# Designs tried in a protein design run: peptides against a protein of PDB entry 4CIC. Part 145

Target 1, 148 residues: chain A of PDB entry 4CIC
Amino acid sequence: KVSTKGHYGVQAMFDLAQHFGEGPVSLKSIAERQGLSEPYLEQLIAVLRKAGLVKSVRGAQGGYILAREPRDIKVGDIIRVLEGPIAPVESVSQDDPEHSLKFDFSVTKSVWEKVKKSIEEVLDSITLADMLKDAEEAQMAQGYMYYI
Target 2, 147 residues: chain B of PDB entry 4CIC
Amino acid sequence: KVSTKGHYGVQAMFDLAQHFGEGPVSLKSIAERQGLSEPYLEQLIAVLRKAGLVKSVRGAQGGYILAREPRDIKVGDIIRVLEGPIAPVESVSQDDPEHSLKFDFSVTKSVWEKVKKSIEEVLDSITLADMLKDAEEAQMAQGYMYY

## One batch from the design tools (peptide; made by RFdiffusion4, then SolubleMPNN)

Design b2_p23_1_s3 (from b2_p23_1, 9 letters changed)
Fold by OpenDDE base, seed 5:
Structure b2_p23_1_s3 (fold): chain B 148 residues (1-148), chain C 147 residues (1-147), chain A 23 residues (1-23)
Amino acid sequence: as target 1 above (148 residues)
Amino acid sequence: as target 2 above (147 residues)
Amino acid sequence: SSLQQSIDSITELDTSGSALTLA
């Protein structure tokens, strides 16, 4: 399970990417399309705005836009903003009551650091533009299945 | 956070790898070296044994050994045994009370599937033999810092 | 952190607060 926050943050940013160049999108419309509560989306958008990934536009046709082109926003950027830096392998919580010693086993830590690095590399390799392209390809593939 | 189960499972398997070829290791000795409770380690070892990653040896010098050479056991194998298959991107829990519609957004799902695949590839690329080598290199590097 | 939770959740890694393990 992707953290709900990361998952919905990427969905909200992707919705804004789909409307990029069309002008400001209301939080209500994003919430409706993405099946998000408007208050929850407001919290996500506030964080994304503070990080400079989203801009607020004021006025009767106000709302939100991407602060950068979809090609200039990585999924990794969204996740880092919402979730913070991928925490270094936090020492196994002291709170496992069944385990007396935090064995900071350096080799085991290195395995998880490799996993972390791989995740970062993947998330940094995917832009909102890549996601838009994937969506277009999927829509074309679905369209072809209805015409056959 | 690595699941405690996966973390300690890899530690226990690594301890057995360090003693590979020396004969059976007692659960008590593994627990003491790895800072694990013996009952918790018994649960982990039971799962690992059932999966055929560990063998039990009976007798006065009984205990556990790796069922295969360290080079033939991937970290991914240990994790899959202990945690099960890396779940497909579970649909974001229905239980987020603030979210009415599970938007099964296909594109977002594909991102997480790519992440999952990458993790699997990494864990499948690391053997217990690789971990042993890394430990030896780290010990040598520490030895050189003291000179 | 939420990214660790995301990663843990994607991989079914139980983010019990340490390194990424697949849960």
Scores: peptide ipSAE 0.136, ipTM 0.775, DockQ to the pose 0.113; fails the geometry check
Fold by OpenDDE base, seed 1:
Structure b2_p23_1_s3 (fold): chain B 148 residues (1-148), chain C 147 residues (1-147), chain A 23 residues (1-23)
Amino acid sequence: as target 1 above (148 residues)
Amino acid sequence: as target 2 above (147 residues)
Amino acid sequence: SSLQQSIDSITELDTSGSALTLA
């Protein structure tokens, strides 16, 4: 599962990417557009800011901006910041103490490492700029459907 | 996270693959080798049996066997049986009721669909026979380090 | 789904709230 935290973090970063170059965006406006609670968004933005993906702008027209261009932020960067490094299978053994015999069968571990690597490769192949392009293509496709 | 269920299910199926052609394996012996509780393994095996991945053999030398050859069972097949289809984003909105506004942003959904597809492709590319081969290669590598 | 929980455990993406519950 992409955590709710990862999902909403990508949504919030994408909202900031859509407004990149237009100036600071308020947390309230992001929360309204993305269907997030403002307090939850504050927690996400605090982590993203600490990691240097977002900047805070102070003043009457204050808010948040991307700290880098959309092309320089991968989805994988956002996910790693919010969720940490993709932990190997070893972490699963802690939550079930009765079954936490770390039978680290090297072969089963290798399966999960292959899955992990594939996920990382996909997430690192997608930038916020790629997401912006996909959104534009989707809007154009909808526009053509109303003219037919 | 691969669920504990998915992880242990793959381990149990791999144990059955290692003994494929040797006859029925007892749940007790699988549990001992894989570090699983026997009651937990019974639950996993019941699901795998219902899905037709495992067969039960009755009698004094009874137990379980793979229902198909190791080459005909993908890791993806095991995971789909134990965990169901890899659900799209829509299922996550249920566990956080306060934040479960299904903002189905089409673009963010497409990112997750790409991740899903990638995982399915990886899991469907690995068979129990591939895992057996990897285990043999690992044992040979350890044997060469002691000489 | 358990697959989603499994994938969440691999990715350490505790995707508890988001769409792709990988196994």
Scores: peptide ipSAE 0.148, ipTM 0.773, DockQ to the pose 0.085; fails the geometry check
Fold by OpenDDE base, seed 2:
Structure b2_p23_1_s3 (fold): chain B 148 residues (1-148), chain C 147 residues (1-147), chain A 23 residues (1-23)
Amino acid sequence: as target 1 above (148 residues)
Amino acid sequence: as target 2 above (147 residues)
Amino acid sequence: SSLQQSIDSITELDTSGSALTLA
């Protein structure tokens, strides 16, 4: 499961990418377009702002903008900011300390590390600019399907 | 977080792979070696057995064996059995139906589908035989660090 | 799903709240 935070964070960042160069976007407008609660979005934006992915603009047309160009923001950057570093497999050791023989199953950890690495590689291969391009292509494809 | 089920399922299957060809392994012995509760392991093994990844052997030396050779069981097979098909991004739509504007964010779904596909590819690229080999290599490396 | 929990553990994505079941 991509965390709700990760999912909505990517959505919010993508919304900001769609409006990049148009000036500041209000949290309300992002929330409405993305189907997010404004309070939840406020929390996400606060984290993203602190990480320097989003910039707050003050004034009558105040709001938020991407702090970088869409091509300079990877999905992986968004996820790392919202979720933290992709934690190593937290050993399920928390609930039953007595029976958690910490068998350092290095091999099973290695499997999960390979999965982690693969996820990171994918997320780091996708920028907000790539997402914008994919959205444009999808809109064009839908437009063509209505003409067939 | 790898689900507890997926994690422990892979551990249990790996334990069975380590004992492949030695005959049936008791759930108790797997539980002890893997640091799992026996009741939890029973649930995992029941699912794995139903999926045909594990076979129950009856008798005085009863227990479980892999139903296939370690090379014929992918980590992906284990995970799919325990977790089900990697569900597409369940839209968070369940909790607040009114505000779940089903914006078909096809683009954000595409990102997660790419992640999903990558995970599946990795999990399908690793067999229990590969894990056995990695374990042997790790044991050899530890043996060399002590000399 | 256990896979999702597994994926969440690998990715350090706190999937506790997230509907993205990588199934």
Scores: peptide ipSAE 0.148, ipTM 0.783, DockQ to the pose 0.086; fails the geometry check
Fold by OpenDDE base, seed 4:
Structure b2_p23_1_s3 (fold): chain B 148 residues (1-148), chain C 147 residues (1-147), chain A 23 residues (1-23)
Amino acid sequence: as target 1 above (148 residues)
Amino acid sequence: as target 2 above (147 residues)
Amino acid sequence: SSLQQSIDSITELDTSGSALTLA
């Protein structure tokens, strides 16, 4: 599962990618388009900014922009910034804190490492530019469905 | 992330796989070997039993066995039973319940569907028999490092 | 509805750790 934080972070970054080259966008406008609360988005953007994926622009036309071109930002980069390292297994047993011997079962660990690697490969294979292309293709397909 | 439930469920199933053909194992013995509480393990085993992955044996030598051969149980089968469908994105904003408009962002959805598919493919490619083989290879490698 | 159910099913795995949770 990508956390809600990762999900909305990717949405916010995708919104910034859609407006890339048009200048700074306000948090309010992103929040409205993406169906996010502005305070929640502010927290996400703060993390993304600190990681150097987003830049803040000051002034009357202030807001946020991507710090890099959409092709130079992987979904994996966004997720790593927001959620940290992709870990397949939670080490903290919430339900049984007393007896969870952290048996580093090498065999079970290897299963989760394979899953982790697969997730990383997928997320690192998708850029914001790929998402923009997919959106354009989807819009064209929808546009053609309205003309039929 | 596999939940703690999925993690320990795979461990419990792997323990049963290691004892496959030796007869029923007690929950206590599994719990001791896997570092689990017996009550927690009982909940996991109950779900796995209901799904037909585990069988209960009654009597003095009672306990649990795999319902199928280790080669016929995928890790993906265990995870689906314990956690339900493998889904990549959490939709429930715990932190902001009021304003999460369910924007069906088709593009973001496609990203998560790709992740989901990749996870499913990996988990469905690994059987308990594969895990047994990996364990044997690891034990042999460790045995050779001590000599 | 179907997307959200898919997303919801993805979200029910343990969120406690900062890493991508599998469900």
Scores: peptide ipSAE 0.044, ipTM 0.769, DockQ to the pose 0.091; fails the geometry check

Design b2_p23_1_s4 (from b2_p23_1, 11 letters changed)
Fold by OpenDDE base, seed 4:
Structure b2_p23_1_s4 (fold): chain B 148 residues (1-148), chain C 147 residues (1-147), chain A 23 residues (1-23)
Amino acid sequence: as target 1 above (148 residues)
Amino acid sequence: as target 2 above (147 residues)
Amino acid sequence: SSLEASRASITELDLSGSALTLA
């Protein structure tokens, strides 16, 4: 599962990608377009800014921009910033601390490492530019359905 | 994430795979070997049994066995039984229900569908027999490091 | 509903070092 944080973070970054080159976008406008609460978006943007994926622009037309071109930001970069490293199942024995023998089952760990690697490969294969292209293709396909 | 339930479910199924052909294994013995609470393991085994991945054997030497050979049980089968279908990020707006415009962002959904597919492919590529083989190889490698 | 439980289960891929919760 990608967390709600990862999901909304990718949405917010995608919104900024759609407006890339048009100047700074206000948090309010992103929140409205993406269906996010402004306070929640502020938290996401703060993390993304600290990681150097987003820049804050000050002034009357202030707001946020992508710190890089959409082609230079992978979905994996966004997820790593928001969620941290895609880590394998650490056996966090949350429920029963007493009987949590850290059976570092090397074999079960290897299964989760394979899953992790596969997720990383997928997320690192998708850029914000790829997402923009997919959106354009989807809009064109919808536009063709309205004209038929 | 694979939940704690999925993680421990795979461990319990792997324990049963290690004892496959040796007869029924008690929940107590699985719990002890896997570092699980017996009550938690009972819940996992109940789900796995209902799904037909585990069989209960009754009697003095009663317990649990795999319902299929280790080669015929994928990790993906275990995870689907315990966690349900590996679903992509459904935007469950848990925190702010009022402003959750269902922007079914088709594009973001497609990203998560790609991730889901990749996870499914990996989990469906690994059987309990593959895990047994990996364990044997790891034990052999450790044995060679002690000499 | 079973669908709501399934939906809640997808979002929590905490990709951090803790248990990959396929929620």
Scores: peptide ipSAE 0.041, ipTM 0.778, DockQ to the pose 0.104; fails the geometry check
Fold by OpenDDE base, seed 3:
Structure b2_p23_1_s4 (fold): chain B 148 residues (1-148), chain C 147 residues (1-147), chain A 23 residues (1-23)
Amino acid sequence: as target 1 above (148 residues)
Amino acid sequence: as target 2 above (147 residues)
Amino acid sequence: SSLEASRASITELDLSGSALTLA
């Protein structure tokens, strides 16, 4: 399960991608469009900014912009920044550190590593530009259904 | 992250696969080999049994066996039984149901559906027989490093 | 930290009908 952070982080970054080239977007406007609380969005944006995916613009027309073009930001980059490295298995280490250490069952670990690799490959294959294209195609498809 | 339940469920099923054809395995022996508490393992085995992946054998030599051959049990089957359907995104519905409902952002949903599909394909491509083979290969590789 | 909570969320693939918790 992509955490709520990963999910909302991708939504916030996608909102910034939709407004790329139009100037800085306010946190309030992103929060309203994405159905996020402004304080929660501030926390996400702070992490994304520190990672160099987002830039802050100061002034009366201040706000946030993508730090790179949408084609140069992978979904995997956003997830790694917000979630850290994609781990397929909850390391049992937090609840029972003694049990988790002994049975690093090599075979079971290999299954989870395959899952991890598959997730990484998918997330690294999707850019914000790909998401923009998918959104445009979806809007055109809806528009065509209204004209038929 | 595969939940602890999914992780330990795959380990328990793999232990039963390693003993497939040798007769019933006691919960105690599985718990000892897999580093699980016996009560926790009982809960996992109860779910796996109800799903028809495991059978109980009664008697003095009683215990549990795989209900099917290792080649006929996918890792995906075990995970679906223990975890339910693989969902890529925590539906925000639990913490803030009102916010999660409105912005089912079709594009973001499509990203997570692609992730889900990829995970399902991987887990459905791996059987307990594949895991047995990987374990045998790993043991042989370790044996070759000692010679 | 909120980052630790997020990492915990990726590491638990709740493959249940609940969203893949990449915890």
Scores: peptide ipSAE 0.049, ipTM 0.780, DockQ to the pose 0.163; fails the geometry check
Fold by OpenDDE base, seed 5:
Structure b2_p23_1_s4 (fold): chain B 148 residues (1-148), chain C 147 residues (1-147), chain A 23 residues (1-23)
Amino acid sequence: as target 1 above (148 residues)
Amino acid sequence: as target 2 above (147 residues)
Amino acid sequence: SSLEASRASITELDLSGSALTLA
């Protein structure tokens, strides 16, 4: 499972991408469209803003915008900002501290490193622009299914 | 994070692979070598046995063996047995049930499906035999660093 | 059930480096 944080973060960023060039979007409107708690979204947006992926716009029509073009924001960038480095294995040490021999089993570690690398490659291969395109294609396909 | 269950399951299966052909290995010996709780390992092995990845051998030299050759067991098979289907996104619905608009955001779902597929492909590309080979190569490399 | 809790762990790819819980 992508963390709830990563999932909602990508959704929020995608919402901002859909409105890119239309001006600032309110957190309330994003929360409503994405089915998110506004307070939770505020926390996500604060992190994304600090990382320079989102900008805050002040004023009566204030809100948030993408800090970069959708093509310049990878899903991997969003995930790394929200969740930190993509690590495939947490230190298993927390559940049984007494027998947590840190057998850094190099071989098992290598399996998880391969998984990590694969995830990173996928997430770094997808931009918000790619997601926008996929959404447009999906809408067109749905539109065609109603006309057939 | 691979779940502790998946991680330890792969470790236990790898230990059994290292002893493949040498006869049954006791849970105690696996637990000691892998730094696992024996009771926890017993639960993992029970699941793996039920799935047909491990066999129990009875007797004075009883224990467990791989049910198949290491080349015929993928890491993905172990993970699927222990953890179920590799799902990249759980239903986000549990944390905020009220606002869990099942916006099946098809686009975000597609991202996670791509991640899932990639994970599955990686895990299904690695066998216990591959892990054994990697371990041998690593030991050889360490041996060469000491000369 | 313990099995349900285990499935929940892998499916949460906590990409944060804390738990890529492949639940």
Scores: peptide ipSAE 0.047, ipTM 0.783, DockQ to the pose 0.114; fails the geometry check
Fold by OpenDDE base, seed 2:
Structure b2_p23_1_s4 (fold): chain B 148 residues (1-148), chain C 147 residues (1-147), chain A 23 residues (1-23)
Amino acid sequence: as target 1 above (148 residues)
Amino acid sequence: as target 2 above (147 residues)
Amino acid sequence: SSLEASRASITELDLSGSALTLA
């Protein structure tokens, strides 16, 4: 599982990307569109804001905007902010301390490091702009299927 | 996190790979070498055996062996057996049903499908034989650093 | 330690049929 936090964080950021240039979006509207609880979204947005991925706009038309253009925000940036660094397997040792004798099997660690690197490469290859483009292409494809 | 189950499963399978051709290995010896509880390892081995990755040998010199050569067992095979298919994001909807309105955002799903595919490709590219080779190379490199 | 924090995140990749927890 991408953590619920990472998953919903990407959804929330994608929602903000879809509204980029339209002005501030309320948390309520994001929550409604993304099927998130508003309190949970507040926590996500607080983290994303602290990391400089989101800006808060104050006032009657206040809300949140992306702090950067969608092309300048990678999915990997969002995940790193919300979940921290994609950490190698070493944390298996923390959840079961009784079983986690630190046999640093260097070889098994290398497997998970390869997995980590691959995940990072994928997540860093996808921007919010890429996601917007994919959404547009999907909508066009659906539109064409209704006309055929 | 690779699940604790996946991680320890790969460790246990790697231990069996290191002893491949030496005959059956006891669960106790694997547990001791890998820092696992024997009861936990029994559960892992039971799953791996059912999947045909491990064989049990009966008798006084009984224990477990790899069911196939190390080159014929991918890390991906071990993970799929222990954890099931690397499921797409759909399971996020199961753990928090109150928040998991199935907004099948096709686009976000596609991101996670790309991640899934990448993980599968990596895990399917690594065999237990590759891991053995890496271990040998690491030991040789350590040996050379001491000279 | 910085090493302990880096250890925590990949271990939550529940590669099980559950969603890839990158936690």
Scores: peptide ipSAE 0.040, ipTM 0.780, DockQ to the pose 0.193; fails the geometry check

